# Peptides against a protein of PDB entry 3C66, part 170

Target 1, 189 residues: chain A of PDB entry 3C66
Amino acid sequence: KSWANLFEKNDFFFRYKFYLEITAYTRGSDEQHLKWSGLVESKVRLLVMKLEVLAGIKIAHPFTKPFESSYCCPTEDDYEMIQDKYGSHKTETALNALKLVTDENKEEESIKDAPKAYLSTMYIGLDFNIENKKEKVDIHIPCTEFVNLCRSFNEDYGDHKVFNLALRFVKGYDLPDEVFDENEKRPSK

## One batch from the design tools (peptide; made by RFdiffusion4, then SolubleMPNN)

Design b2_p29_7_s3 (from b2_p29_7, 8 letters changed)
Fold by OpenDDE base, seed 3:
Structure b2_p29_7_s3 (fold): chain B 189 residues (1-189), chain A 29 residues (1-29)
Amino acid sequence: as target 1 above (189 residues)
Amino acid sequence: EEEEKVLYAKGTGVGEYEISGDKLVFTPD
């Protein structure tokens, strides 16, 4: 199936066995997050280009839109929990302990003035040319370069209490619920 | 249960990901 067919059909999250999740986290203001996530998102194309040239990677296709969410995040421990639990169907239920910020509740006094963690997640679908089950693909170099590129852009982005960046390699059956419509069946193992 | 290995970009070291077939091996830096 051509890349064009991927955009025509909302089958992106069913097409690949493997996905790379790129999540920008911000515990601070919406303005801080907008700058941070915007920077990260702007560099994803460079990561894709570096992945595509690796031996053993057949395809690296980015999803065009970020997934955005925010939580009330009163403590640093809550922020660490979000970073640990987000991005996997197996663990995302732990986030139910936190208040998800929505358009319906954002003006509530208890939410409006609360500390927040903001998340923006980009997805890259991966297909591997593993002719022999013995071929190893190492993606650490392009991933490390990407993280360093984002973090080095501004000195403020070195503050891990505020700004974080995670790359997660996820199997299609373990993608977060956010990527599927309510009526879509999750891919099986 | 294969520990879901997340690359947390904590600091300058992301760690190493090795993919062998359907298995992902992560080594934290």
Scores: peptide ipSAE 0.038, ipTM 0.585, DockQ to the pose 0.204
Fold by OpenDDE base, seed 4:
Structure b2_p29_7_s3 (fold): chain B 189 residues (1-189), chain A 29 residues (1-29)
Amino acid sequence: as target 1 above (189 residues)
Amino acid sequence: EEEEKVLYAKGTGVGEYEISGDKLVFTPD
């Protein structure tokens, strides 16, 4: 990665107080995940556009690259746990109970043939129009429309046992470790 | 259809924030 890319990444995850995480989950084949995550990623720009027009949102800025990970996922309960715990620094330690698939271990027999959950996560940095008055921002409509758009693209994506999509509103200090370099200090509260 | 997952949190910034997944409520101090 070029220095410019690293700098851009680092600046992005320190720039905003709030982030919207969009995670595509697949419990199935890598091919299934590539199709599903690719679709979701292709629609993120549409969500950004819908967020930008909300009066309470000053900026909706997408990060250009997805974060990708995969876990050995032997049970449906494990898959639910991944979906529950992923995307927050407060909860991500629970994922340590599962085997993270890495380049170093992917050829191990116990991992190679194991059921897997694949994750691709896109981030949108959000800046709100917050003034010295009570403000309410409702992102339900654009988020729901986005989910429906992704899910309705192919009938296969209606199978929640295989394909899932989660949106998570996260504060900068609670971003997952994956977005920071080892030597970086996460944002403070 | 299973309900899609939208997660939420609470916190304080310039004022008090309540984030309920798809909703953000800001109350100044």
Scores: peptide ipSAE 0.034, ipTM 0.596, DockQ to the pose 0.097
Fold by OpenDDE base, seed 1:
Structure b2_p29_7_s3 (fold): chain B 189 residues (1-189), chain A 29 residues (1-29)
Amino acid sequence: as target 1 above (189 residues)
Amino acid sequence: EEEEKVLYAKGTGVGEYEISGDKLVFTPD
């Protein structure tokens, strides 16, 4: 089933109340990030399959396009801040303290040779089938398996100073601005 | 207010995990 044919970008981030964000972080070279993010992205489908069979999950649909961003990241504290603040509209404004790398500025001397943090984010839309709205859905097992699968692929991916992987459970109204077009209104609470 | 469906995690993995709000970070051993 080509999920790509079922969901145009415009509808995907409005269809679900909840999303699982999977972000691969790299503080290193672009080449390192391409390998790491490519691996993570390649395993997302396996995570989806494991989520779909959970009793509390009615639907788990991946958005197939990754969202890419990079920041000048001169310190480890900056890298930790990126990982803490990214992935939520509520907190992402803190990232304005860092220099976002763009096509317009990437060739500037101060940016070109600067340490960078690279981010690749995949999204899974979630629809829950729970009897009681207060019930928690345990996604720990599939998420743990996914993280282990990614981290164990190469010993280098165990270096948390360079490579990180985060899973964030986010409400549709709290999705990062990057998922919406300029003309799109963010979902309300 | 629709009561928030929350992520729940159990310590079933090999390694350490941290939950900060809605973020799950797992560090395998």
Scores: peptide ipSAE 0.033, ipTM 0.559, DockQ to the pose 0.101; fails the geometry check
Fold by OpenDDE base, seed 2:
Structure b2_p29_7_s3 (fold): chain B 189 residues (1-189), chain A 29 residues (1-29)
Amino acid sequence: as target 1 above (189 residues)
Amino acid sequence: EEEEKVLYAKGTGVGEYEISGDKLVFTPD
């Protein structure tokens, strides 16, 4: 299928009940993150293709642009916390314990020189072709293949202290706040 | 909360899958 139907933000985050979030994490330099996230982003199309051919998936549509954020991340525990809490509206408030890096504060001495975790998140909207509510779709294989593809690209990406990759399946009503504009109402359950 | 649709992972892979509530999280090893 042609990636020609890459959607603008428009109503993308309202169109689907389910989303797959692909987040590249980097606790290191911005350069490291650029390389890592760029690689991950470049491979998302392959994941989409693999998802689309699954019998239980009717539609797998990627959102074209990543969402970017960065946090001051002084410790490894903070980095683990970010990975655990990010990607869900239910849990993302825990990230308020960390200093979000913004254009306004990035030049502050306490932030500029601080260790940082960088996040780049790609979203895939999912529509399932299930006839029975009891039907389950297994995305283990394509997801595993995707992770392996990304991680094996460079030996450096095997360092989990620096580079991480998470795939999170999330319902539309539980999407992070970042995907909505201030004037948009979060989808209801 | 009855999930209308369940997406799940089977078998062993390079990472761990966790199902918690309405979310599936895959964490690579």
Scores: peptide ipSAE 0.045, ipTM 0.608, DockQ to the pose 0.097

Design b2_p29_7_s4 (from b2_p29_7, 9 letters changed)
Fold by OpenDDE base, seed 2:
Structure b2_p29_7_s4 (fold): chain B 189 residues (1-189), chain A 29 residues (1-29)
Amino acid sequence: as target 1 above (189 residues)
Amino acid sequence: EEEELKLYAKGTGVGEWEISGDKMVFTPD
């Protein structure tokens, strides 16, 4: 399936109540991240296919473009903090403690040669077959398969000090600011 | 009333899921 043409950005992040965030993290070189994130991104469609067939999932639609960011990441603790705080509007402000790498500052001496954490995030919009107000959807199988598929592709990707992969389930109102344009209002609860 | 939907992950036999809130991290054995 060609997912690329199905959704415009502006509609995608307002269409669903729930989203699955898939973030590839790399604390290393840009080249390492390109390989890692590229692999992860290439496998997202397989995850979508597996999610779509689950009885509890009515719709699983990927947003095909990754969101990319990078931070100066001097320590392993910083890297853990990034992984903990990223992906939720509630917690993303903690990332302000780190220096965001931008096109404007990337050539600064203090940034250029600094250790960096790279992030690439893919989003899947989810609609569930909700029968009850309180439901649990078990997605561990497809998610595990996805993680294993990514991690097992290359032995290097087993190094959690460098390469990480996280899945976050978020509500639309708690999506990171990165998914919205300046003129867009965040979805309400 | 906001619909409460939670993701649930069981043991996979090949590792463990760590779930903290809405974040899921798989740690292989």
Scores: peptide ipSAE 0.029, ipTM 0.594, DockQ to the pose 0.102
Fold by OpenDDE base, seed 1:
Structure b2_p29_7_s4 (fold): chain B 189 residues (1-189), chain A 29 residues (1-29)
Amino acid sequence: as target 1 above (189 residues)
Amino acid sequence: EEEELKLYAKGTGVGEWEISGDKMVFTPD
């Protein structure tokens, strides 16, 4: 039973053709990010519920753990670049121009005191019931409601210079490298 | 006041997903 749950989690990023990525961005303190990302994560279940009831969606399955990363982010342009390039294998290589914060380097003076962008990403696997429901699926409504819910929770979250929230729809072959282990090969097109 | 949706579609197949502003629509084959 425990191994079944582990295997289910281990093959999560191979199970679905489509994934919805929910990323909370913070250019500020780690404390600010903890509050922001925690809020976003707490609301994902509501989005899942709204997606599941849409015609044509068979399954909306959230991955239980967020993916965390942070970059040195000295400028607003860098912050915009991160938001544009993150979340797709095709574009994520552009992030190599920025310094990734790691456990090994976080205590370096040049990194410790640098402005940072924090990222927390949740994934939802999507399966569509195209055999039984040939209807068009429009997810912008539940997604908009989700964004509004998160942004309206605290007035501070309206500051786009600090707090951002993005949703990305991707296929399995274009998932970021972070979701795969070193020994795993990404899905093919 | 509604927040503008930041929604991106990456790796979508032709004829499957369409993006128009804040609207993302799936059309099954």
Scores: peptide ipSAE 0.120, ipTM 0.709, DockQ to the pose 0.156
Fold by OpenDDE base, seed 5:
Structure b2_p29_7_s4 (fold): chain B 189 residues (1-189), chain A 29 residues (1-29)
Amino acid sequence: as target 1 above (189 residues)
Amino acid sequence: EEEELKLYAKGTGVGEWEISGDKMVFTPD
């Protein structure tokens, strides 16, 4: 059972052509982010259930582990940039302009007390039944319901300056570097 | 040719969708 789970984890980001990324953003305290991201993560299973019943979706498979990152985020513009550039290999290099918080640098005085943006990202692998070329798969309804469910839980989550939630539909070859090990080759187009 | 899925903005009646490339952001009313 452990090996099967490990194997599934190891090839998860190679199994599907398409992925849905769900990212919870917080520009605030770690405590605020833990509450927000925890809520979002807790609702992902409901989204999966709604996706699975859509015509044209064969499989919606969630990855079990969230990906966590944080950046020094001194301005609102930086926060907007993070939200714009994160989640795609094509654009993520723009984030190099910001200071990534790591275990090695988190205790530095310039980083410890700096404003931060926190990111938690969940991934869902998607397989589609494309037998009929003319059938458009519309995921906006379940996605809307999901966002509303998360945002309506607490009035504070309506503050877009602090809390944000993004859904990104990404091809396997354009997944962020964070999902691959150093020795893994990115999927080709 | 593998048919590429496209994202479309739709009115949901409960908010607005903003689409930038393959990213969707929903803003409730």
Scores: peptide ipSAE 0.027, ipTM 0.591, DockQ to the pose 0.102; fails the geometry check
Fold by OpenDDE base, seed 3:
Structure b2_p29_7_s4 (fold): chain B 189 residues (1-189), chain A 29 residues (1-29)
Amino acid sequence: as target 1 above (189 residues)
Amino acid sequence: EEEELKLYAKGTGVGEWEISGDKMVFTPD
């Protein structure tokens, strides 16, 4: 299927069995995150191109828009927890322990001046060339190149206390709730 | 068949991959 058929959000997150999530994390200012996430987002298409040429990958299609969220993140442990738990329906409920920043609460004194973790997530839908019941796909090289490309752009991005980048391979039924509308049923196993 | 698909990341000497379930985190050298 062509990229032209992927304009509808609902079609995208029901179309593939597998997704690659690319999340840029920033524990710092909104300005820092804007620069970091913008850089990461600008390089996603390069990753897609590298994935498409892998023998085991039939299709790699990016979703056009990032998903944005931010949490009050008072400690480094909280930041690690966010990075561990985010991106999977199985684990995302752990994030309920943190305060999600919203337009409604962002001006509250307890939230306005609080340390924050910002998240921007890009999704790539994947279809594989399966020859046998058990297939192995090595995406290490493209992913490594992608991460290095992003991290090397500015020396500041090497500070893992502030800037992080993670990739998650997720099955469609385990996509985060953020990708579905409230009235939509998530894909079954 | 697709349910048995496994994702692998081999070391390249450029950094380390942490793979836990479906999560991949790369830490460059």
Scores: peptide ipSAE 0.029, ipTM 0.590, DockQ to the pose 0.093

Design b2_p29_8_s1 (from b2_p29_8, 12 letters changed)
Fold by OpenDDE base, seed 2:
Structure b2_p29_8_s1 (fold): chain B 189 residues (1-189), chain A 29 residues (1-29)
Amino acid sequence: as target 1 above (189 residues)
Amino acid sequence: EEPEPLIVANSSPNKTTFLRDDKFEFIPD
């Protein structure tokens, strides 16, 4: 099976018990987000390579395509809320307080010129070689190195008012709704 | 049930590991 066939959406988000979500956030222009998210996405393979060599990680498989979303984000507090609540099924309902930008509404005057937060999310499926529940797999180093790599690429990316980056370790049952099709059932706990 | 690894030194099975920028946070499940 080609690697491409191994990462069909429908199989990928059911295959693993654990996922690492990498989300690039931009509160600014679409152009700013394109540059920032593109950079982050380009570095994901390096993170995968670093994860694969960690003791206790059996598999680190990246999903090939980012998930894109954008919200009207009039305040810094809204931007903080997005960063806090996005990426977990448990918390993503809080985002309903914000206006999701869609193809249907993007041309509305109230949305078109509104401040926006853009999100691009990459997923890595994780499988572990752990014999007991107390075994530690410390991903702190590779994740921190990844963040530093992304942030250090351009000085502009140091502006946390505009550019942010998060890595979330999630269980398959807590993946955001965006990864599932309408006819798919969320994995059970 | 597949055992849940400790993803960071101070993580627990009942917390989600969340890194925002260079700061690790632990969100209770």
Scores: peptide ipSAE 0.326, ipTM 0.831, DockQ to the pose 0.073
Fold by OpenDDE base, seed 4:
Structure b2_p29_8_s1 (fold): chain B 189 residues (1-189), chain A 29 residues (1-29)
Amino acid sequence: as target 1 above (189 residues)
Amino acid sequence: EEPEPLIVANSSPNKTTFLRDDKFEFIPD
């Protein structure tokens, strides 16, 4: 199948057993988030290139579009919770305690003027050249370099109260619900 | 069943690896 066919949502999240999630977080304005997430997204390809050259990685394929979400985030603790709980099916239910901002509710007075956390999540599907469970593939270096590259681009991005970046290695069965359509069955363990 | 990779030096199977900035956290499955 051509590389182009891998970007179709329908097969991407079923194709791999493992995914790397890259989430840019912003507790601030939409404009701040657009700049931050746009920067992060622009660098994902560089991360992919660095992952692909690792001997233990057979394939690293990015999904082309970010997943966007936003929550009412009145406190710093709520922001920490979002960063902790988002990106895993096991933990994402904790986010139900927060008000998800939707197209239907965004104009409500209580939501419109509320502090918000914005999330943009990119996905990389991973296939590994591992025959033995004892074999290690260390992605620490490329991931750390990626974070440093994003954070160092602008001094404003050093403010962790506003801007955050996380990379999560997840199994296909633990992908967030957002990646599946309502009619799609989550991959089994 | 395809073996799970150890993706960080101190990671183990059945843990989610979570990097916040340059800090890796290992969350048990």
Scores: peptide ipSAE 0.307, ipTM 0.845, DockQ to the pose 0.073
Fold by OpenDDE base, seed 1:
Structure b2_p29_8_s1 (fold): chain B 189 residues (1-189), chain A 29 residues (1-29)
Amino acid sequence: as target 1 above (189 residues)
Amino acid sequence: EEPEPLIVANSSPNKTTFLRDDKFEFIPD
């Protein structure tokens, strides 16, 4: 199948049993987030290349479009909660305690001037060369190298109060609701 | 059950592997 056919959203999030989610977090300005997320996104290709050469990984396919969201984030504890709960269907319901910023509400006085956490999430679909044996595929090294590469780009990105980066390995049935259209049924176990 | 890979050393197939910065966390499914 051509790369073009694999970029259809509907096929991508049903195509793989496993996904790697890469989320850039920013508690600050939209400008800060654009710089940080843009950097992270620019490095995803390097991570893919490092994953593809690992024994046991058959395919590492990036979804090229980031998913963007933002929340009112008045406290550091809220920011930690976002980082802990985002990216899994099992845990994302905890985010309902926070106000999601939307195009419809962004101009409200209570939202416009509120501290915000911005999220940009990239997805990599993973296919493994696993036969009937429990094979070990250790992605620790390439993931750590990726994080270090992003963090080392600018000293300002060392401020964990503002900038954070997470990688989550998830199963297709546990992908966040944001990746599916309203009419799409979530993959089953 | 289809075989699931161990994504990080000492992980289990029944755990989500989560990396925050350079720290891997294993969240039970």
Scores: peptide ipSAE 0.328, ipTM 0.861, DockQ to the pose 0.073
Fold by OpenDDE base, seed 5:
Structure b2_p29_8_s1 (fold): chain B 189 residues (1-189), chain A 29 residues (1-29)
Amino acid sequence: as target 1 above (189 residues)
Amino acid sequence: EEPEPLIVANSSPNKTTFLRDDKFEFIPD
């Protein structure tokens, strides 16, 4: 299968058993988020390169487009909840307690002027070099280096009240609903 | 069952790494 077919959404989220999710969070303005998420996105290629050289990783393949979402986020506790619950199908239902900002509702006065949390999520599909035994793969180093690279770019990104960055390792059956179309069946466990 | 990797992460003094039910989560402090 050509590399081109790997970048099609439908094939990408069914191709791998494991994914690394990189989410940039911003509780602030859209402009702040565009700068932060754009920076994070620009560094994903460097993370991929660092993952590919790990002995246990056969393939690290980035999805080409971020997934964008935003929520009304009136409190810091709401922002912590978003960071805790987002990125896993098992936990994402907790986000239903928050108002998702959509094209249909963004002009409502209660939403337009509300504090917002913005999310941009990049996905990396992972294939492992696993023999007939359970092998250990430590991704802490490349993930830490990636976070440090993003955070060190601008001093403003040190403000965890505004800017956050999470890396989450998930199985394909636990990917968020956002990665699947309405007609697609979630991978089974 | 196909062999699966054990995803591990070392503890960092200034960063929180969560290993929960074979899930890895890295959150900078």
Scores: peptide ipSAE 0.164, ipTM 0.729, DockQ to the pose 0.087

Design b2_p29_8_s2 (from b2_p29_8, 13 letters changed)
Fold by OpenDDE base, seed 1:
Formats: C-alpha cells, sequence, structure tokens
Structure b2_p29_8_s2 (fold): chain B 189 residues (1-189), chain A 29 residues (1-29)
C-alpha cells in the first residue's frame, strides 16, 4: 500500500502490535508550546529514519497528525502527574482529576487565566522482524539522539519545569482513548 | 502469534525524557 493509504487514520491504530508515542509537554503559554511541539514534530522523521535501519525493526511508520490536548495545571505536582499518567489506557483515567480544556470551556474565567499544560503526541507504528523471541531490539540510541536533538535546539528547552519530552513504548491494546473514534473498538490482547 | 520483541532501554526509570522502563519487556542481564 502506498504511503498515502498508510496515513488514513482508519486502520493505523489497529495495524501494529506496538507503537512508540512521542509527547511534547509544555507548562506555559500556547506560544511556547507551539514552538516546542513544532520543533519536536519536525524531527520525528529523523527518528523514523534511525529506527528503520536498526536490526530487528521491519517497519517504523509515523502517523502524520499530532494529537493535541491541554489541561488546567495549577501545580508542579499536577504537571508531573500528567507526564506520569498520560499515554496509556491503564493510567489515563487519573487525568480525570484535572480539568481538560475544551472549546466549550476555554472562555470560562477559571480556565482562561489558569496555568495550563499543553500536550502534543505523535505516534510511530512498529513492526519487528524477530524470528526468535530471544532477539533483543535496542531502540535506546536513536531515541536518545532524538531527545538530545530536540532539547539542544534552544537553551530554554532545558527547563524541565516548562518543557518536557517523553517517549513511550505502548502495545496496541493499551493505546490512549484519544486515538480511537467513538465507534471504534479498542484492539484486543 | 508474533513474537514480542525484547526492548532494552538503558535509561533510568525516573527519566521523564526517555522511554519508561515499565513499558519494556526487560530481560535482566
Amino acid sequence: as target 1 above (189 residues)
Amino acid sequence: EEPEPVIRANSSPNSTTFLRQDEFVFIPD
């Protein structure tokens, strides 16, 4: 199937058993987040290229559209919780303790002027060429290089109180609810 | 069933900047 057919959302989150989630976090202004997430997004293709050349990786396929969300984030502890709980179906229910910013509520005074955490998440579907269950695939190097590339672009991105970047390896059945439409059934184990 | 890959991450478990250890099938060396 051509690259064009691979970007149709319809089967991407069902096609792979494994996914790499790349989330850019910003506790600050929308402008700060746009710059940070835009940078991270611009580098994902380089990560894909580095993953594809690893022994044991058959396919590394990026989903083209980022997933965007934002939460009211009044404390540093809330920001740590978001980073800990986001990106897995098993843990994402903990985020219900925070106020999700929506188009319906963004103009409320309590939300409009509140400190916010912004999230932009990109997904890479992974297919492995492993004949024997004993083969190890180490993605540490390309992932570290990617993080370093993003963080070193601007000195301000070294401030972990504002800017964060997480990479999460997730099984298809444990993907966040955001990747599925209301009519889609989550993949089984 | 496709074999589950063993992903090795040499990152510290507390790194918010890297792959979370709890998400990897670590074969302890």
Scores: peptide ipSAE 0.029, ipTM 0.614, DockQ to the pose 0.110; fails the geometry check
Fold by OpenDDE base, seed 3:
Structure b2_p29_8_s2 (fold): chain B 189 residues (1-189), chain A 29 residues (1-29)
Amino acid sequence: as target 1 above (189 residues)
Amino acid sequence: EEPEPVIRANSSPNSTTFLRQDEFVFIPD
């Protein structure tokens, strides 16, 4: 069955107990973010392939569409806060202290010319092989190689003040609210 | 020793593994 047939959008975030979140951050221009996030997105398939060959991983299934958001980000501290708090339901409420950029407010003078942090987040659903009680699944190596691959592509991407990349292992019940529709109930523990 | 995110296949990972800026940070749940 081709990958395409498995992407019924409606149950992806309920299908797995575990997810790997890949977030590309940019504090800069939209153009800078498009280049950076596009690069990261283009490499996700390589990460999936490396995860799938791990003995403890039964399935690594990428979600096809990135989630995109942007915040007014006037300071470096705000940018660090975004990177710390984003990607978990437990902590995402802290982002309410920042101004979310929306289609409705993007043309406001206070927002239009403000420094922004852009976020593009991709998700990989993970299913593990439970049978071997003794098997440790170490995703560190594939994840580190992925980050290095993205960062080394262009010297500009080495500037951590502008470009960041984070991988977060998250349980399904702790996924950000953005992945659920208004009518969907968050998975329980 | 960089704490390798050891997801024990049989144990629900009790910690969130976060790789940021080429470093793995374990955020305890």
Scores: peptide ipSAE 0.027, ipTM 0.606, DockQ to the pose 0.058
Fold by OpenDDE base, seed 2:
Structure b2_p29_8_s2 (fold): chain B 189 residues (1-189), chain A 29 residues (1-29)
Amino acid sequence: as target 1 above (189 residues)
Amino acid sequence: EEPEPVIRANSSPNSTTFLRQDEFVFIPD
């Protein structure tokens, strides 16, 4: 049974206390983002496999669909801000300072030709098998290997002004609002 | 309360909880 059929969206973001967010960022064209995000997405399964074999990780379950968003991003500072603030409910409100591109506004002259930052975010639900409260799980190695794998695929992906990749460890109560439906209550602490 | 996993990375104790721009994640105890 494919992972796709095992979890309804609603169950996935409530099922785990911890999530790894993998966000591909592109400040450039739609085509650039499609190539970059597609590459990153194609490698997520490899990251999952590497996480599953780590001591202290009981489960690493990928969500099957990316979350897509884009912002008007006129400056490099805006792009850095997006990368800093995105992926956490605590900080995502800072993104309200930027214009979110929507289907309703994408054809507006002020948006259509504006520089954009594109975001594609994949989620991995994590369950830990911690026997002792002080057990340390080191996900650094598989995460670093994943980043290196993605960035080394094409020399162009080494340009941090255009292409970025972030892996954020997030608690379920701090997941971005995008993962919840309008009728869903955010998980409590 | 379920024990929070300590995710160790080769970064400073003041490091971010995420990998950004080839940075390392350190979640302190």
Scores: peptide ipSAE 0.025, ipTM 0.626, DockQ to the pose 0.095; fails the geometry check
Fold by OpenDDE base, seed 4:
Structure b2_p29_8_s2 (fold): chain B 189 residues (1-189), chain A 29 residues (1-29)
Amino acid sequence: as target 1 above (189 residues)
Amino acid sequence: EEPEPVIRANSSPNSTTFLRQDEFVFIPD
C-alpha cells in the first residue's frame, strides 16, 4: 500500500474521525530523548501492520513526521501533568502553566539549564469497519505488544521517571492544536 | 454518517482505550 499520498499534512488531520496518538516522553537530556523517540518512531510501522489486520479496522495510516515539543519540567508532578494533559484539545490548556521551550527562548539562562520534558508524538489515522455503534474493536493486543517492544529494547527505558510511552485514542475534533495550521479550522463534532 | 466505534481492551470491553505509562486507562463511552 502506497502511504506516499497520505504523508502530505494537507488533509491528514481532517481525513479521519479517529486517531491513535503515540507519544514518547523523556524527562532528561535531549540525547536520551532522541534515542528513545527514535526507537518508538522506528516501531510505529509494526503497530500499523498489527492494527490493519484487525477485523474492525479498515484503515490505519501513520503520519510520517513526529510532532516535537519540550517543556521546562522542574518536578515529577509536572512530568505527570504533562503526560496526563497532553494529546487532547480538552486538556492541553493545562500545559500553559508550564514554560514551553522554543527556539526563541531555549538559550535563556533560566531555560537552558532547567530540567526538561521532551515529547515526540506520532499519529495514526483510523478508519473503522463498523456498521453500528454497538460494534467493539479491541486494540489492546497490538498496543500492548507495541509498548512491550519499545520498553524491552533497552533496560534504561524501564525507568518511568525518565522514559514514558503513551498511546491515546483521540477523536478528530479533540486533536491537539499543534496538528493544525493557524488558518485551519478544527474539525467539528 | 459512520458510526463511532467502541474501543476496548480485555479489562473493559465498553470503554475507549488509552495506554499511559504502560497501563491501560479506560474511559466509558
Scores: peptide ipSAE 0.023, ipTM 0.609, DockQ to the pose 0.077; fails the geometry check

